# Peptides against a protein of PDB entry 2AUS, part 76

Target 1, 323 residues: chain A of PDB entry 2AUS
Amino acid sequence: ADIKREVIVKDDKAETNPKWGFPPDKRPIELHIQYGVINLDKPPGPTSHEVVAWIKRILNLEKAGHGGTLDPKVSGVLPVALERATRVVQALLPAGKEYVALMHLHGDVPEDKIRAVMKEFEGEIIQRPPLRSAVKRRLRTRKVYYIEILEIDGRDVLFRVGVEAGTYIRSLIHHIGLALGVGAHMAELRRTRSGPFKEDETLVTLHDLVDYYHFWKEDGIEEYIRKAIQPMEKAVEHLPKIWIKDSAVAAVAHGANLTVPGIVKLNAGIKKGDLVAIMTLKDELVALGKAMMSTQEMIERSKGIAVDVEKVFMPRDWYPKLW

## One batch from the design tools (peptide; made by RFdiffusion4, then SolubleMPNN)

Design b2_p15_1_s2 (from b2_p15_1, 6 letters changed)
Fold by OpenDDE base, seed 4:
Structure b2_p15_1_s2 (fold): chain B 323 residues (1-323), chain A 15 residues (1-15)
Amino acid sequence: as target 1 above (323 residues)
Amino acid sequence: MKEFEELVERIRSLE
């Protein structure tokens, strides 16, 4: 998520009309909610689906979706996309995750050996999905980006781990335990990051949401509920972006594919097949789509389909049709 | 659970 992508400007003279659209920071509260994502601190106990249902009830919403399942016993960062933003979760499903885990060893192991063996699990690991997963139980590789041991207390090992989406920490701990020769199990797990969502000032509880909704509806205080909900654009911060001309926005908002002439600026390193966010010059999310060209092809070509638009978010009327 | 939450909070306070 923290990879600063270079921005390549194709049209340095492109301007945007300040009267068009609704920038993420300038949405009326009702519109902000309609295009919002909550960085929820999921409590242990409920399923991710139950928590989403509760948020819908608390905030009087028709639709919501989560950015990747947490098991009932797992707490922490659960992005919950609201209403019109519900389908932005597709950007979060493939995003990297971070966890803090407590591993309990089934025997005594010297600390130096624990540290050495856990370091060997950084990089590519082979996993078999657990029986409880909806995923076919095929052997697959997953990336462990980093393991940081926070504390070792006898048989209890607290560690931070950054992983590729769909890495099973329970299975990782099981394999670490096997490599240590004593066996291990996952005692506790908390998710501390899901793509751009982390443990920060934006993290809110279900209790916070109840209170903040009450302050808004009963007391007329908007500030708390506004801060508790992030703009949907937050959910795509980790994606490569393509910024488009005002004249291209309405077409894309109607479901037209993005063509090369519509591009004002773009991130470096886009590959064909990448999920990309199509943005306005005001950093509003128009759509998600599949890159049909590389960054280089989008720079060099004068025409062609740059992005196959898969999901539109922006309303059709925020920008005028200019064709 | 409480000890783990306290431990997680302690870690957060160190960042």
Scores: peptide ipSAE 0.022, ipTM 0.606, DockQ to the pose 0.039
Fold by OpenDDE base, seed 3:
Structure b2_p15_1_s2 (fold): chain B 323 residues (1-323), chain A 15 residues (1-15)
Amino acid sequence: as target 1 above (323 residues)
Amino acid sequence: MKEFEELVERIRSLE
């Protein structure tokens, strides 16, 4: 679950001009696409890169990127960030993932023993990345947040699993099979969540995108393609946020670091070194950056660099220069 | 089997 972060107000008198910016719900369709993320239901068969190339072709886009690789045979939730939003995928790479997996056991095991052993795999586990991974094959710890057994049918175990980013479900199933004493393999896998993106009404297929683009271009109906694309702000919902004054927006949009006087409100629990989203008072994403202070330091200090701005998303002209 | 069948049907509907 997205942990609801407390919001601390630093400046309760700060107002925002309704004429400035483009709130996520008020973007013209072309601008919405330029700052969009698709919650794609990736089909089995193609690579995540092939699917991104197809989306670019379907929607006539120059750039797109995905929020974390799914193997060719793995279906389900693949966030695809579009055009000017492409680099927002950096916020999704470290995000937790959920899967539904079918595990096939290589021998008969009593159901009670299956349930007991699988429960022991909740928490910290040791994994070695597979050979095909771009990650060095060193032993590493990963967190399993939860395992929910959905069904047991003889040697077939259907389960939901929430995991830290870069946990390998194939390796988890192999280790469960070893702990059961009979061995096991992954028969099927679907991703049901990637950070803030899940199986819901926003999940769309490649076929949906073809049809919805056609309705817009040939019939002038924008409603379907508008609903099929989420605002880029969706891709940062799981990050701690800092909301800034209208007078600070243009400076940050030009790549200036956020200073403490620009802060209106912020989430509790920000630590130095955390990835944070810098937002307007209209919940528009200005930039991603690295926190240079804790939440407490940002409250107590009157000056200093609060956020080292790493990636700007907002255009420079949406807000006037007020400094 | 029902959730798995629904998952497989959902996968097949994407092919």
Scores: peptide ipSAE 0.012, ipTM 0.506, DockQ to the pose 0.155
Fold by OpenDDE base, seed 5:
Structure b2_p15_1_s2 (fold): chain B 323 residues (1-323), chain A 15 residues (1-15)
Amino acid sequence: as target 1 above (323 residues)
Amino acid sequence: MKEFEELVERIRSLE
C-alpha cells in the first residue's frame, strides 16, 4: 500500500468542471454512507460475517461486505464497504495485511536463535491452507514482506508481520516453532492493517457506530458518523490509477470501456491484466477494471481499449453525457 | 479478554 506510484501526465491542459460529480470530501451524509467504507475494529468472538450483519442492522443498510475475513478469535482492522460501495472489497481482498501476533514456544530457546530463525521466514514461504478454509488445500507460496520482533519474554514472542493476502499466521508460527525445534502455537492475533486501512484515527468499534448513528438520527449531529465512515476511494488507494477526462466519465459510468483518448494521467508500472481504478480529475472512483494495455502502451497509443470496465461505482448522472 | 486487552495495550504502547 505504501508504494508511491509515479504519475505520468498525458494531457497537461485537461481541466475539470467543479460543478460535476461529488468529490469524496463533499458528499452529503446520506450519499457519503452510500459510498462509504468503515475501518472497523472487529472484536474477538464473532465471525466477520456476523459483524457485517450487525453493521447493516445498526446503520439500517441493505448491503455491506468486508475486505477480507478475520477468524472469529482474531480482532482488529476489518474494512466494511457499505451499500453502493459494497463491491469495492474486491480491491481489498488481494491487498497485503499486517498483524501483531503472540507466539508461545513449547520450549526454551535462546533469544539470538529466535531472532535468527524468524528472520529466515522473511520472503517466500510454502503454506498449506487449514482444513476449515474454503480455499482448496493446495500447497501455495506466500510472501512474508517483513517480520519485526517487538518483545521476547521467555517463551512468549510478540512480533509484527507484513504478509501477502491469504497468508495464515497460525501456520507461519507453527513452522517457526518447528524450525526452532521446540514447537510453537499462536496465542493471540490482531490485524493491524488491511491494504490502505490501518490502526489510526479512522478505526472505530461497533459501540462507536451505535453511538454515532444515534447522535445523527436523534440529535441531528452528523459529524461523528461522517468521520466514522471513509469514502470508498480510500479502499482503492493501493491500486494503480488512471485519471480520465470529464467527457469520458459518463461513458465509463454507463459501462463503456475506457479508451486511450479519455486518459489524462496514469500511474507508472501498470501491466496488462492488472486491476486498476478509473478516477475523475477530482479523485472520484468511477470504476474498477482490467488493464488491457501497459502504462507504456497507454502513453504511446492514440487509440484502443485501455481498460476493460468490470465494475462501475459512480452514478450515471454525476457527469453529463458528452457523446 | 483481559489478556487480549493487555496485548492490545502493549501493542498501543509500542506504537
Scores: peptide ipSAE 0.010, ipTM 0.516, DockQ to the pose 0.044
Fold by OpenDDE base, seed 2:
Structure b2_p15_1_s2 (fold): chain B 323 residues (1-323), chain A 15 residues (1-15)
Amino acid sequence: as target 1 above (323 residues)
Amino acid sequence: MKEFEELVERIRSLE
């Protein structure tokens, strides 16, 4: 998520009309909520679905969805996309995750051996999904991007772990325990990152949401609820982006595929088949789609379908129809 | 657990 992608400019003369659209920072509060994502600190106890249902009740919403299930006992970063932004969770499901985990060992192991063995679990690991998982229980490879041991206290090992989406930390800890020869279990788990969402000043509790909604509705103070909700564009920060001409926005907002002439600038390293975010020149999310060309093909070609548009977010009327 | 039960009770009281 933190790798700045190079931006290649295809049309350096392209301008945007300031009268069109609603940039993420300029949305009225009602519209900001309609296109919002909450960086929720999920408490331990409830399911992710129960928490989403509560957010809908607290904020009087018809629709919401979460950016990847946390187990009931697991706390921390749960992105919750609201209303018209609900479908943006599709961008977050495949995103990398970070956790802080407490592993309890079932026997005494020298610290040097703990450190050596845990380092061997960086890279590709084989996992089987747990019985309770909605996914088919087949063996699959997952990436462990890094393991950082924070503290070792006898049999308790506190560590940070960055993982590919759908890596089971409970299973990782079980395998580490087997490799150490003593066995281990997951004592505690907190998710500290979900793609672009992390533990920062944007992290809010359910209690915060109750209070902030009350301040808005009863006291007329919108500032708290405005800060508690991120624009939906936050949920696509980790994706490769394609920025389009004002003249192409309405067509894409109507569900038309993006063609090469509509591209103003794009990230380097897009491959055919990648999930990409189609953006305006004001950094508004128009749609998510599948790249039908590489970055290089989008630069070299004068015509053709660049992106197969799968999910439109922008309303059809924010930009004029120029065709 | 107590803070969560209090939160659940507070959320239920909004119904």
Scores: peptide ipSAE 0.023, ipTM 0.643, DockQ to the pose 0.105

Design b2_p15_1_s3 (from b2_p15_1, 4 letters changed)
Fold by OpenDDE base, seed 3:
Structure b2_p15_1_s3 (fold): chain B 323 residues (1-323), chain A 15 residues (1-15)
Amino acid sequence: as target 1 above (323 residues)
Amino acid sequence: MKEMEELIEKIRSLE
């Protein structure tokens, strides 16, 4: 969800040194790739893991990871985090997803009834994970945020659906078919959104990546490959953020927990236990961590551990040690 | 038909 979070300023006098760090828009191409995420249009056929392996070969990378599995037959938005950014995918796994699905009905149903029944599936639904899922096959609640019917053609229903992470669209379609009384199956599925990544001008194919890498390596043209790779900070846009003093950056980059005095500004609505992004004043991702305080506690307290730092991304030398 | 065809064409273009 594009939740616009209020920003609360705790220290209005805090400045940042322009000589320190590498803002997302000012990284040399090699560094940009090392801290990059590709908004890949995954083709149908290969597994998400095979596609990640291909990207590693195409771009001559040692490490990469994806922001949530798409089934082999499912196409569309697959965020692929590169090299030093690989672990940022943990921010994308719990993020909401959007799909466009083609549902085929096993009998004739009036359009008005299709529309009425599908609207009833907005909100909380009960699902059992499929057998192939690494998740235990226990009944669980999932949120369907919205269902938008795009087209109805006889027994074929094209719809957009926004869902909580780990909602199974195939199971949703099966339950819709049962509620309609005729049964249904999923004919086609495409993912159109994964958290902050969507179908837009940043979406690229495997073929695009081959060509763009060639233009860079053989022709010396970096603009295409630069545009095809998003900064890792894109992968945390949906998280609540805490911005820290320059003097706190090196300590956090060394794996120290964030303490309250290091906070310059923060988003409203942080709860204890939330995944948060620790940012510099130049909007560079330092680390991901678990909030140990609420936003209110981080404002009111003068001392204490604000964030338990779980994953550091920033190199230790981008900011000087000032403590 | 149109939106369904566009989706199918998009999927096929990626194969």
Scores: peptide ipSAE 0.260, ipTM 0.864, DockQ to the pose 0.152; fails the geometry check
Fold by OpenDDE base, seed 1:
Structure b2_p15_1_s3 (fold): chain B 323 residues (1-323), chain A 15 residues (1-15)
Amino acid sequence: as target 1 above (323 residues)
Amino acid sequence: MKEMEELIEKIRSLE
């Protein structure tokens, strides 16, 4: 569930100049693409890297990156960050994932036993990364947030599962099969969520992107390609946010750390070490960084480094230098 | 069967 974070206002008199910046809803189409993320429905067959390469060709892009690998046979939600937004994928890699999986059992098991055993896999599980993973093959704990059985048909079990990033559903199904005593394998897998990206009206295919790009370039119709691309700010919706004064934006856009006096409002529950999004008062993403203070420390202190700025997204010229 | 069929159809529609 998207935990609605409380917003604490530190400066209730802070205003923003409407002439500065480019709010997500007001970006010209070319600028929207430069700061865009596609919620792609990845087809089965190609690798996530091949699909990113195709998107770059279709949309005539120099750079793009994806918000977490799907195996070749796995379909569904693949966020693809474009051009200047490419680095925003770092916010999506650690984000929770949801899948719908079809598990095939290798023997007959009573439905009540299937339901009981699968419920025991909610919580912490121990996994070993598969041989094909670039990840070190150390045993590691992962969280299963929820398992929802959708349908049981004999030996076939369709279920929804919410998991911590880097949980292997194939390994989960193998362990469920062992616990049932009959064994099991993963027949089908689809990703239905990657952080803030889900199966909704923003989900588009590669074919949609081809058509929408043609409508723009040949017919001058921007509407379809504009709707097919989400603003990069979508990719940070799941992060805690800090909103800053107009006077602080240019400094942060130049790579300066955020200091406490620059904060206008912030989410509750920020801890030291958290990944945070630094936003303008117009909800433009300035940068990602590491919180150097808690929310409480950012409220109580008059000075100090609030955020160590790691990745700047905003151009240096969108806001004036006011120092 | 219905939700499984819908999933399979959705996957196949992307091929």
Scores: peptide ipSAE 0.272, ipTM 0.873, DockQ to the pose 0.152; fails the geometry check
Fold by OpenDDE base, seed 5:
Structure b2_p15_1_s3 (fold): chain B 323 residues (1-323), chain A 15 residues (1-15)
Amino acid sequence: as target 1 above (323 residues)
Amino acid sequence: MKEMEELIEKIRSLE
């Protein structure tokens, strides 16, 4: 998520009309909510779906969706996309995750051996999905990006782990325990990151949301609820981006595919088949789509479909129709 | 113990 992607400029003369659209930082509060994502601190106990239902009730919303299931007992970062932003979770579901886990060992193991064995679990691991997962119980590979041991206290091992989406930390801990020869189980688990969402000043509780909504509705104070909700564009920060001309925005907002002439600038390293965010020159999310070309092809070609538009977010009227 | 305690306290504060 933190990889700064190079930006390649294709049209350095392209300007944007400041009167068109609603930049993420300039949305009225109602519009900000309609295109918002909450960085929720999910409590332990409820399911991710129950928490989404509570948020909908608290904020009087028709629609919401979460950026990747946390098990009932797991707390921490749960991005909840609101209303018109609900489907931005498509960008978050495949995003990397970070957790802090407490592993309890079923026997005594020297600290040096714990450290050595846990380091061997960085990289590709083979997992079988748990019985209760909606995923077919086929063996699958997952990436462990990093393991950082934070603390060892006898049989208790606190560690930070960065993983590919759909890596089961419980299964990882089970395998670590087997490799240590004593067995282990997951005592505690907290998600500290989901793509661009992390434990920071934007992390809010359900209680915070109740209070902040009350302050807005009863006291007329919008500041708290405004800060508690991130713009939907936050949910695509980790994706490769393509920025388009003002003249192309309305067409894409109507569901037209992005053609090469509409591109102003783009990130390096886009591959055919990648999920990409189509952005305005004001960093507004227009749509998500599938790249039909590489970055190089989008630079070299004068015509053709660059992005197959899968999901439009921007309203059709924010930019004028110029075709 | 400190980071583990801080994690447990953080989890409990949400309950």
Scores: peptide ipSAE 0.283, ipTM 0.874, DockQ to the pose 0.152; fails the geometry check
Fold by OpenDDE base, seed 4:
Structure b2_p15_1_s3 (fold): chain B 323 residues (1-323), chain A 15 residues (1-15)
Amino acid sequence: as target 1 above (323 residues)
Amino acid sequence: MKEMEELIEKIRSLE
């Protein structure tokens, strides 16, 4: 959900030094790659791990990671975080997903019944993870946020579905088929969204990456590879944010917890235990951490640990030590 | 048929 979170300002006089840091739009190409995330259109066939390995080879990278496994046969949006940004995938794992699925029914069902039954699968569903899942095979609830039927052609049903992370569309289709009384299977599946990454102009293929890397290395043209890689900050757009003073950045970049005095502004609706992104006033990702206070507590308190810093992304030298 | 065909073609274009 692209719910624009309200921003509460604690310090309206806080300024940032333009000489410090590297805002997402001002990174040299090498640094942009080091802190990048590719919105990859994963082809059908390879595993998500194989695709990540190919990207590492294509772009001559030491490390990369993906924002949530797609099955071999599943295509579409696979965020691949690069190099220093690799760990940002942890922000994407719990993010909502959208798919377009083709369901094939094993019998004839009136369209009105298809529509009615599929509407009943919006909301909370009970699933058991498949055997191939790294997740323990325990019954669990998952949210289906929406089902939008795009097309019905006899026994073929094309639909868009928004789901909680770790919802199995194959299992959903199986249960829809059972509820329809005829059975069904998943014929095709494409992921169209993974948190802030969607099927848009930023979506690139493996072939595009080969070409764009070639244009950069052989022709000296940076434009294509620059556009093909999103800043790591894109991967945290869906998280609640806390913006901090320049004087707090270096400490957090060294792994210190964020204390209340360091906060300039923050999103409304942060709860204790939430994953939050700690940002500079230039919208640079400093770290991910666990909120130790609510938004309200962070406003009302003058001191204390606001965020338990779990994962630092920003280099220690981008901002000076001011302590 | 049209949206299904478009999806299938999109998937095939990635193979």
Scores: peptide ipSAE 0.273, ipTM 0.873, DockQ to the pose 0.152; fails the geometry check

